# Peptides against a protein of PDB entry 4U39: the designs that were tried, part 174

Target 1, 302 residues: chain A of PDB entry 4U39
Amino acid sequence: SIKVIGVGGGGNNAVNRMIENEVQGVEYIAVNTDAQALNLSKAEVKMQIGAKLTRGLGAGANPEVGKKAAEESKEQIEEALKGADMVFVTAGMGGGTGTGAAPVIAQIAKDLGALTVGVVTRPFTFEGRKRQLQAAGGISAMKEAVDTLIVIPNDRILEIVDKNTPMLEAFREADNVLRQGVQGISDLIATPGLINLDFADVKTIMSNKGSALMGIGIATGENRAAEAAKKAISSPLLEAAIDGAQGVLMNITGGTNLSLYEVQEAADIVASASDQDVNMIFGSVINENLKDEIVVTVIATG

## One batch from the design tools (peptide; made by RFdiffusion4, then SolubleMPNN)

Design b2_p26_3_s4 (from b2_p26_3, 16 letters changed)
Fold by OpenDDE base, seed 4:
Structure b2_p26_3_s4 (fold): chain B 302 residues (1-302), chain A 26 residues (1-26)
Amino acid sequence: as target 1 above (302 residues)
Amino acid sequence: MKLAGFGTGTRKQALEEMKKSFEEKN
């Protein structure tokens, strides 16, 4: 089974966005120290952590409170994650609950023998230096607790949105990029497509890989496959070139009109940009909601 | 056509498997 656990405000917003976009074949768990915020979750499983420590009033933007809250609730987290083959831990780094609790939750998932993937954001520079420093500590702790850690630098999202985009919409786009990172992997296993991967295939690429980068490309029209692939490998979210990666996971998602030729063209572009000795796996997914769009997601590990 | 296990391994292997599968479908 695949479980997605959203931790704190940013993680729970991302989980809500996943549910709203009908991401299939995963179980959703919402975790928070704030009981009022947790009530707004659309997840089937809602877990308040650190009820004794926080009394449901949240972590006060303190990562040590988030950590202690997860430690207090360890047995409940173990029970909720038991029997998962794969666990996605999603959070916005820089806050209290997400920064402190996500590494503890990830370690619990890993200790249970699940393939544990972190999908987290770095805060925007405008959120201030304190959030950046807290996020750096949380990311370091996540790296030790997961098999693969996908880090999304929120400042790079500002390169893909309009300059006049309101701050609230920039946060919504960060939630959408978190969704795309989880969905880009989960759909390869859980969603029937033209080319399906099994869990063992994904496990070979993602086990004990440490930090990963994600690129996304979307295109329409006659050359949509090539354009989507080129956008993915040149994505602002890729802080490094894909040619340095030791492993590449690729998802090619299209509508019912997606052809094997388009899949081949997209995969050849990504392969040609990658190192010669790269371990590459790719899958193809059909999503009827994309109509004439192709979405290419690339995850570079190593 | 559902292809299980397709596109796994080295870059070279994945591209060779893709070419074969495309030729078998056409």
Scores: peptide ipSAE 0.011, ipTM 0.450, DockQ to the pose 0.375
Fold by OpenDDE base, seed 5:
Structure b2_p26_3_s4 (fold): chain B 302 residues (1-302), chain A 26 residues (1-26)
Amino acid sequence: as target 1 above (302 residues)
Amino acid sequence: MKLAGFGTGTRKQALEEMKKSFEEKN
């Protein structure tokens, strides 16, 4: 089974966005130290962690409280993650709960033998230096606790959105990018497409790879496959060029009109931008909601 | 049919398998 665990406010917002977008074939778990915030989750499984420590009042933006809260609730987390083949741990780094608890939860998932993938955000620079420093510590701890850690640099979202985009919309876009990172991988396993990957294929690319980068491209029209692929490999979310990656996971998602030619064209572009010796796997997914859009998601590992 | 292995391997292998599968379906 595939489980997605949202940790803290940002992780739970991302999980809500996944549920709202009907991401299939995954089980959702919401984790928080704030009981009131947790009640707003759309996840089927809601877990309050650190009930003794925090009394449901949250972590007070302290990662050490988030960590201790997850440690207090270890047995509950283990039971919730039990039998998962793959676990996505999603969080906004820089806060209390997400930053502190996500590494603990990731380690629990890994110790249970699940392929453990972190999908986390770095805070925007405008959220302040304290959040960035906390995020750096949380990311470091996540890197040790996961098989692959996808890090979304929120500041790069500002390069994709209009400069007049309200702050609230920039946060919603960060939640959407987290959704795209999870869905871009989970759909390859859980959603039938033109080219299906098995879980062993995904394990080959993602097991013990450490840090990863994600690129996303969306396009419409006659050249949509090529344009989406080009946008993905040149995505501002890729803090490094794709040619330095040791492994590439590619998702080509389209509507019911997605052709094998379009899949080939997109895969050839990403392959051509990648190193000659790169281990590349690609899958295709049919999403009826995309209609005329193609979404290319690239995960660069190593 | 799960085309087990389709789109897996090195860049070169993945492209060769993809081309072959495309030719077999057309």
Scores: peptide ipSAE 0.023, ipTM 0.556, DockQ to the pose 0.366
Fold by OpenDDE base, seed 2:
Structure b2_p26_3_s4 (fold): chain B 302 residues (1-302), chain A 26 residues (1-26)
Amino acid sequence: as target 1 above (302 residues)
Amino acid sequence: MKLAGFGTGTRKQALEEMKKSFEEKN
């Protein structure tokens, strides 16, 4: 089974966005120290952590409170994660709960023998230096606790969106990028009726790889496959070139009109931008909601 | 059925597998 755990406010917003976009074949768990925020989650499983420590009032933007809250609730987290083959831990780094609790939850998942993937954001620069420093500490702790850590630099989202985009929409786009990172992997395994990759292949590419980068490309029209692939490999979310990655995971998602030629064209572009000796896995997914769009997601590991 | 495809391995292997899958279906 695949489980997606949203940790703290940003993680829970991302999980809500995943549920709203009908990401299938995964179980959703919302984790928070704030009981009121947790009640707004759309996840089937809602877990309040650190009830004694925080009294449901949240972590006060303190990562040490988030950490201790997850430690207090360790047995409950273990029970919720038991029997998962794969666990996604999603969080916005820089806050109290997400930054402190996500590494603890990830370690619990890994200790249970699940393939543990972190999908996390760095805060925007406008959120202030304190959040950036807290996020750096949380990301460091996540790297030790996961098999693969996808880090999304929120400041790079501002290169994709209009400069006049309201701050609230920039946060929604961060939640959407977190969704795309989880869905780009989960659909390759869990989406029924598609040529799924073997979970063993995904495990080989993602086990003990440490940091990963994600690129996303979306396009429409006659050259949509090539354009989406070019956008993915040149994505502002890729802090480094895909050249030099030891592993590449590629998802080519389209509507019911996706052709084998388009899949081939997109995969050839990504392969051509990658190292010759790269271990690459690629899959194609049909999502009826995309109509005429193609979405290419690239995850570079190593 | 519009065909989803997958492949694994090195860059070269993945491209070869994809080409084979395309040829088998045309």
Scores: peptide ipSAE 0.024, ipTM 0.556, DockQ to the pose 0.506
Fold by OpenDDE base, seed 1:
Structure b2_p26_3_s4 (fold): chain B 302 residues (1-302), chain A 26 residues (1-26)
Amino acid sequence: as target 1 above (302 residues)
Amino acid sequence: MKLAGFGTGTRKQALEEMKKSFEEKN
């Protein structure tokens, strides 16, 4: 089974975005120290952590409170994650609960033998130096606790949105990018496409790989596959060139009109931009909500 | 046609498997 655990406010917003976009084949778990925020989760499983420590009032932007809250609730987290083959731990780094609890939850998932994938954001620079420093600590702790850690640099989201985009919309886009990171992997396993991957394929690429970067490309028209692939490998979210990656996971998602030729064209572009010795897996997904769009998601590991 | 396990391995292997799969379908 695949479980997605959203940790703290940002993680739970991402989980809500996943549920709203009908991401299939995954179980959603919302974790928070704030009971009021947790009640707004759309996840089937809602877990309040650190009830004794926080009394449901949240972590006060303190990662140590988030950590201790997850430690207090370890047995509950273990029970919720039990029997998962794969666990996505999603969080906005820089906050209290997400930053502190996500590494603890990830370690619990890993100790249970699940393929543990972190999908986390770095805060925007405008959120201030304190959040950046807290995020750096949380990311460092996540690296030790996961098989793969996808880090989304929120500042790079500002390069893909209009300059006049409201701050709230930039946060929504960060939630959407978190969604795309989880969905880009989970759909390869859970959602039928033209080229299906199994869990063993994904595990081979993602097991004990450390940090990863994600690129996304979306295009329409006759050359949509090639354009989407080019956008994915040149994505501002890829802080490094894909040619330095030891592993590449590629998702080619399209509507019912997605052709095998388009899948080939997109995969060839990504492969051509990658190292010759890269371990690459690619899958295709059919999403009926995509009309004329192709979405290429690239995850570069190593 | 749905292909399971297609595109696994090195870049070279993936490209070879792709080419082979398309040649077999044409």
Scores: peptide ipSAE 0.022, ipTM 0.548, DockQ to the pose 0.363

Design b2_p26_4_s1
Fold by OpenDDE base, seed 2:
Structure b2_p26_4_s1 (fold): chain B 302 residues (1-302), chain A 26 residues (1-26)
Amino acid sequence: as target 1 above (302 residues)
Amino acid sequence: MKIKIFLTGKASDILEKLRKALEEEE
């Protein structure tokens, strides 16, 4: 089974966005120290952590409280994660609960033998230096606790959105990018294909790879596949070129009109931008909610 | 055709497999 755990406010917002977009084949778990915020989760499983420590009042933006809250609730987390083959841990770094608890939860998942993937955001620069420093500590702890860590630099989202985008919309876009990172991988595993991936192949590419980068491209029109692929490999979310990656995961998602030619064209672009000896997982997925859009997700590991 | 193809391997091998799949559908 595949489990997605949203940790803290940002992680839970991302999980809500995943549920709203009907990401299939995964189980959702919401984790928070704030009981009121947790009640707003759409996840089937809702877990309050650190009930004794925080009394449900949240972590007060302190990562050490988030860490201790997860440690207090270790047995509950273990029970919720038991039997998972893969665990996604999603969080917004820089806060209290997400920053502190996500590494603990990830370590629990890894200790249970699950392939553990972190998908986390760095805070926007405007959130202040304190959040950035807390996020750096949380990301460092997360890197040690996961098999693969996808880090989304929120400031790079501002390069994709209009300059006049309200602050609230920038956070919604961060939640959407978190969704795309989880869905881009989960669809490769959970969605039946003409050629199914062996989970062993996913493990080979994602196990103990450390940090990963994600690029996303979306396009419409006659050259939509090529445009989406070019946007993905040149995405502002990629802090480095994909040619240095040891592994590449590529997902091409389109509507019912997605052609094999479009799939090949997009794959050619990503492959040409990658090292020739790179281990690649390629998947194409049909999403009936996509009309004329193609979404290309590229994850570079190693 | 609704293409759900999942492939693993070297990029060059994946492209070759995709090309072959196209040729079989033509």
Scores: peptide ipSAE 0.157, ipTM 0.734, DockQ to the pose 0.677
Fold by OpenDDE base, seed 1:
Structure b2_p26_4_s1 (fold): chain B 302 residues (1-302), chain A 26 residues (1-26)
Amino acid sequence: as target 1 above (302 residues)
Amino acid sequence: MKIKIFLTGKASDILEKLRKALEEEE
């Protein structure tokens, strides 16, 4: 089974976005220290952590409170994650609950023998230096607790959105990028293909790989596949070129009109940008909600 | 055809498999 655990406000917003976009084949768990915020989750499983410590009032933007809250609730977290083959831990780093609790939850998942993937955001520069410093500490702790850690630099999202994009929309885009990171991987595993991906292959590419980078490309029109692939490999979200990666996961998602030619064209572009000796997982997914759009997601590991 | 292809391996091997799959559908 695949479980997605959203940790704190940002993680829970991402989980809500995943549920709204009908990311299939996964179980959703919402974790928070704030009981009121947790009630707004769309997840089937809602877990309040640190009830004794916080009394449901949240972590007060203190990562140590988030950490202690997860430690207090360790047994409950273990029970909720039990039997998962794969666990996605998603959080917005820089806050109290997400930053502190996500590494603890990730370690619990890993100790249970699940393939543990972190998908986290760095805060925007405008959120201030304190959040950036807290995020750096949380990311460091996540690296030790996960098999693969996808770090989304929120400031790079500002390079792909309009300069006049309201702050609220920038956060929505960050939630959407988190969704795309989780969905890009989960769809490869959970969605039956012509060739089923062996979970062993996913483990080989993602186990103990440390940091990963994600690129996303979206395009429409006649050359949409090529354009989406080019955008993905040149994505501002990729802080480094894909040619240095030890592993590449590629997902091509299109509507019902996605052709094999388009799939090949996009795959050729990503493969040509990758090292020839790189282990690649390639998947194509049909999403009926995508009309004329192709979405290419590339995750570079190692 | 709703083409859902999952391929693992080296990039070069994946491309070859995709090309073969295209040739089999023509």
Scores: peptide ipSAE 0.117, ipTM 0.713, DockQ to the pose 0.682; fails the geometry check
Fold by OpenDDE base, seed 4:
Structure b2_p26_4_s1 (fold): chain B 302 residues (1-302), chain A 26 residues (1-26)
Amino acid sequence: as target 1 above (302 residues)
Amino acid sequence: MKIKIFLTGKASDILEKLRKALEEEE
């Protein structure tokens, strides 16, 4: 089974976005120290952590409180994660709960033998230096606790969105990018294909890879496949070129009119930008909601 | 064809498999 755990406010917003987008084949768990915020989650499983420590009042933007809250609730987290083959831990770094609890939850998942993938955001620079420093500590702790850690730099999202985009929409886009990171991987595993991926192959590419980068490209029109692939490999979210990656996960998602030629064209562009000896997982998915759009997601590991 | 193709391996091998699949549809 695949479990997605949203940790704290940002993680729970991402999980809500995943549920709204009907991401299939995954179980959703919302984790928070704030009981009121947790009640707004759309997840089937809602877990309040650190009830004794926080009394449901949240972590007060203190990562140490988030950490201790997860430690207090370790047995409950273990029970909720038991039997998962793969666990996604999603959080917005820089806050109290997400920053402190996500590494603890990730370690619990890893200790249970699940393939543990972190998908987290760095705060925007405008959220202040304190949040950036807290996020750096949380990201460092996540790296030790996961098999693969996808870090999304929120400041790079501002390069993808219109300059006139309201601040609230920039946060929504961050939630959407978190969704795309989880969905881009989960669809490869959970979606029945003509050729199913062996979960062993996913483990080989994602186990103990440390930090990963994600690129996303979206396009429409006649050259949409090539354009989407080019956008993905040149994505502002990629802090480095993909040619240095030891592993690449590629997802090509299109509507019912996605052609095999378009799939090949997009795959060729990504492969040509990658190292020749790269281990690649490739998947193509049909999503009827995309109609004329193609979405290319690239995750570079190692 | 509902293209749900999942492939693992080297990029070159994946591209070859995709090309072969195209040739079978032509």
Scores: peptide ipSAE 0.241, ipTM 0.781, DockQ to the pose 0.660
Fold by OpenDDE base, seed 5:
Structure b2_p26_4_s1 (fold): chain B 302 residues (1-302), chain A 26 residues (1-26)
Amino acid sequence: as target 1 above (302 residues)
Amino acid sequence: MKIKIFLTGKASDILEKLRKALEEEE
């Protein structure tokens, strides 16, 4: 089974966005120290952590409180994660609960033998230096607790969106990028293909790979596959070229009109931008909600 | 054809498999 755990406010917003976009084949768990915020989650499983410590009032933007809250609730987290083959831990880094609890939850998942993938955001620079410093500490702790950690630099989202994009829309886009990171991987595993992806192959590419970078490309029109692939490999979110990656995961998502030629064209572009000896997982997914759009997601590991 | 193709391996091997799959659909 695949489980997605949203941790804290940002993680729970991302999980809500995943549920709203009908990401299939995953179980959703919302974790928070704030009971009121947790009640707004759309997740089937809602877990309040650190009830004794916080009394449901949240972590007060303190990562140490978030950490201790997860430690207090360890047994509950273990029970919720039990039997998972893969666990996604999603959080907005820089806050109290997400920053502190996500590494603890990730470690619990890893100790249970699940392939543990972190998908987290760095805060925007405008959220202030304190959040950036807290996020750096949380990211460092996540690296030790996960098999693969996808870090989304929120400031790079500002390069993808219009300069006049309201702050609230920038946060929504960050939630959407978190969704795309989880969905880009989960669809490869949870969706039956013509060629079934062996979960062992996913483990080989994602186990103990440390930091990963994600690129996303979206395009429409006649050259949509090539354009989407080019956008993905040149995505501002990658922070680096994919040619140094030890592993690459590629997801091509299109509508019912996605052709095998388009799939090949996109795969060729990503493969050509990658090292020749890179281990690649390639998947194509049909999403009926995509009309003329192709979405290429590239995750570079190692 | 609902193109649900999952391929693993080296990039070159994946491209070859995709090419072969295209040739089989022609």
Scores: peptide ipSAE 0.135, ipTM 0.743, DockQ to the pose 0.691; fails the geometry check

Design b2_p26_4_s3
Fold by OpenDDE base, seed 3:
Structure b2_p26_4_s3 (fold): chain B 302 residues (1-302), chain A 26 residues (1-26)
Amino acid sequence: as target 1 above (302 residues)
Amino acid sequence: MKIKVLYTGKASDGLAALRAELAKEE
């Protein structure tokens, strides 16, 4: 089974976005120290952590409180994660609960033998230096606790949105990018394909790979597949080129009119931008909501 | 054509497999 754990406010918002977008084949768990915020979760499983420590009032933007809250609730977390083959831990780094609890939860998942993937955001620079410093510490802790860590630099989201985009919309876009990172991988595993993906192959590409980079490209029109692929490999979300990656996961999502030729064209572009000896997993998914859009998600590991 | 293609392995092998599948549908 695949479990997605949203940790803290940002993680819970991302999970809500995943549920709203009907990401299939995953179980959702919302984790928070704030009981009121947790009640707003759409997740089937809701877990308040650190009830004794925080009394449900949240972590006060303190990562140490988030950490201790997860430690207090270790047995509950273990029970919720039991039997998972893969665990996605999603959080907005820089806050109290997400920054502190996500590494603890990730370590619990890893210790249970699940393939553990972190999908986290760095805060925007405008959120202040304190959040950036807290995020850096949390990301460092996540790297040690996960098999693969996808870090989304929120400041790079500002390069792909309109300059006049309201701050609230920038946060919504960050939640959407978190969704795309999780869904891009989970769809490859949970969605039946022409060729069944062996979960062992996913483990080979993602186990103990450390930091991963994610690129996203979206396009429409006659050359949409090639354009989406080119946008993905040159995405502002990529902090480096994919040419040095040892592994690549590629998701090509389109509407009901997605053709095999478009899949081939997109896959060829990503392959050509990668090392010749790269281990690539690529898959195509039909999403009826995309109509004429193609979305290419590339995750580069190693 | 509703295509759900998943391939694992080397990029070159995946592309070859995809091309082979395309050739069957022609």
Scores: peptide ipSAE 0.027, ipTM 0.660, DockQ to the pose 0.641; fails the geometry check
Fold by OpenDDE base, seed 2:
Structure b2_p26_4_s3 (fold): chain B 302 residues (1-302), chain A 26 residues (1-26)
Amino acid sequence: as target 1 above (302 residues)
Amino acid sequence: MKIKVLYTGKASDGLAALRAELAKEE
C-alpha cells in the first residue's frame, strides 16, 4: 500500500489538494498538533499528535514542539503507517508541526521498512529569516530520515506564476507543486498501465538516494510534448541540471488525445538530457480534465 | 486517470520498448 501523510498546516493543505484532484491508489493521513486545523482535513485518517503537550492548540511555530508532539504519538504513528510499502511525507517547512514532526514521522516509516519519500517546501523569502532557518534544520533532519527527499523552493514558484500573483495564490501554487510531486510518483505505481511497474524498480531508483530535484513543464499545441519536456528539464524548480542524475522518474500527463508518439518524444528529450546510463521510469497518464495541455513532471535522483 | 504507457529500467531500454509499442499501433 501507498500512504501519503500530510504533516502540519502546509502538508495537510497539500493532502487536501491531492484529494480534490482525485489522486488515486493512495491512503491519506492528516497529522497535526492543531485540532481545529485537523478538522478541516479531507483525509480519511486524521491524527492529532502531541495532545498532552499542545492540548490541540498547535506547535506555536516551534519545531521542537512539533518534534516532541510526534515523539509523544510515536505508537499511534507506527500503527497508522504499519503495512505501507511506500510512505510519502509531505510538509511545509519553516512552521512548528511540519518542520519538527515530519522528520520523526519519516523515520518511523523508514524503520517500518517502507520506501520513504519526503516532499517538502522551503518557505518563501518573504516569510522571514526565522522560517528559513527553521526550514533548513527540518530539511536536514528529513534528509537523514527518508530514502528520497524532494525539496520545492517556494521562491522558484514565483518565477512560474504571474508577477502580480497574490501571496495566497502563491501558497496555493506551492500546495499544487507538492501535489504534483506526490502524484507524479504515485500514479506510476498505483495506476495500472499498459506495462505494469514492479515496485522493486521504484525502490532501485528511490532507495537511499538522498536529495531529488523536481521539474514541471506544461505546454499546448502541435509541439506540446517536446515543449513540455523541455520546460520540465529547464524548470525553475530545478536547483541544478538533471544531467548528472542516476535515476529519473518521468510522468507525461495529457488529455484523451495524448499519443504514444508524444510520449516517446517527451521521454526522448528527458533521456537525452540525462546520463546515458540513467535508470528511468516513465509513464503516460490520461487526465480527461486536460484539454490540449501536456504536463511533464521529472524527478531526478542521485 | 489511466497510465497509458509505463516503462522502467535504462532510458534506452524504455525508449526501445516504447517504440516497439508504437509500431504495434501502426
Scores: peptide ipSAE 0.039, ipTM 0.694, DockQ to the pose 0.854
Fold by OpenDDE base, seed 1:
Structure b2_p26_4_s3 (fold): chain B 302 residues (1-302), chain A 26 residues (1-26)
Amino acid sequence: as target 1 above (302 residues)
Amino acid sequence: MKIKVLYTGKASDGLAALRAELAKEE
């Protein structure tokens, strides 16, 4: 089984976005220290952590409170994650609950033997230096607790959106990028393809790989597959080229009109940008909500 | 033909497999 655990406000917003986009084949768990915020979750499983510590009032933007809250609720977290083959831990770093609790939850998942993938955001620069410093500490802790950590630099999202984009929309885009990171991987596992994927192959690519980079490309029109792939490998979200990656996961998502030729075009571009000896998992996914759009997600590990 | 493709392994092998499937549609 695949479990997605959203931790804190940002993580739970991302989980809500995943549920709204009908990400299939995963179980959703919402974790928060704030009981009121947790009630707004669409997840089937809602877990309040640190009830004694916080009394449901949240972590007060203090990562140490988030950490202690997860530690207090360790047994409950273990029970919720039990039997998972894979666990996605998603959070917005820089806050109290997400920053502090996500590493603890990730470690619990890893200790249970799940392939543990972190998908987290760095705060925007405008959220202030304190958030950045807290996020750095949380990311460092996540690196030790996960098999693969996808870190989304929110400031890079500003390069792909209009400069006049309201702050609220920038956060929504961050939630969407978190969704794409989780869905890009989960769809490869949960959705049957022409060639069956063994979960062991995913483990080979993702186990103990440390930090991963994610690129996203979206395009429409006659050359949409090629354009989307080119955008993905040159994505502002990529902090480095994918040519040195030990592993690549590629998702080509299109509407019902996605052709096998388009999948080939996209896969060829990403493969050509990668090392010839790289282990690559690529898959196509049909999303009926996509009309003429193709979305290419590339995750580079190692 | 609209076929969902999923592959794991070497990129070159995956592309070869994909090309083989495309050739079946021709």
Scores: peptide ipSAE 0.157, ipTM 0.769, DockQ to the pose 0.581; fails the geometry check
Fold by OpenDDE base, seed 4:
Structure b2_p26_4_s3 (fold): chain B 302 residues (1-302), chain A 26 residues (1-26)
Amino acid sequence: as target 1 above (302 residues)
Amino acid sequence: MKIKVLYTGKASDGLAALRAELAKEE
């Protein structure tokens, strides 16, 4: 089974976005120290952590409280994650609960033998220096606790949205990018395809790989596949080029008119931009709501 | 429809396998 666990406010917003987008084949778990915020989650499983420590009033933007809350609730977290083959831990770094609890939860998942993937955001610069420093600590702790960590630099989202995008919409876009990171991987695994992948192949690409890079590209028109792929490998979300990546997960989403040739063209572009000995898993998804649009998501590991 | 392909090296090699599977369904 695949479980997605949203930790704290940002993680839970991302989980809500995933549910709204009908991401299939995953179980959703919402974790928070704030009982009121947790109640707003759309997840089937809702877990309040640190009830004794926080009394449901949240972590007060203190990562140490978030950490201790997860430690207090360790047995409950273990029970919720038990039997998962793969666990996605999603959080917004820089806050209290997400920053502190996500590494603890990730470690619990890993100790249970699940392939543990972190998908987290770095806060916007405008959220302040304190959040950036807290996020750095949380990201460092996540790296030690996961098999693969995808870090989304929120400031780079400002490069892919309209300059007049309201701040609230920028946060929504961050939630959407988190969704794309999780869905880009889960879609490759959770749904049977024409060619079934062994979960062992996914483990080979993702186990103990440390930090991963994510790029997204969207295009329309006759060369949409190539353009989307080129945009993905040059995405502002990429903090570095993928040319050294030994593992790549690629999702190609298009409308009902998505052709095998377009899939090939996009995949070849991404493969050519990767290491010569790259192990690549790619999947194509048909989304009937897409017209002439192709969306390429690339996750590069190693 | 969802298509999954694992490959090493060139994507065309993985897609060749896919084409072969699709041809069986025709």
Scores: peptide ipSAE 0.263, ipTM 0.822, DockQ to the pose 0.342; fails the geometry check

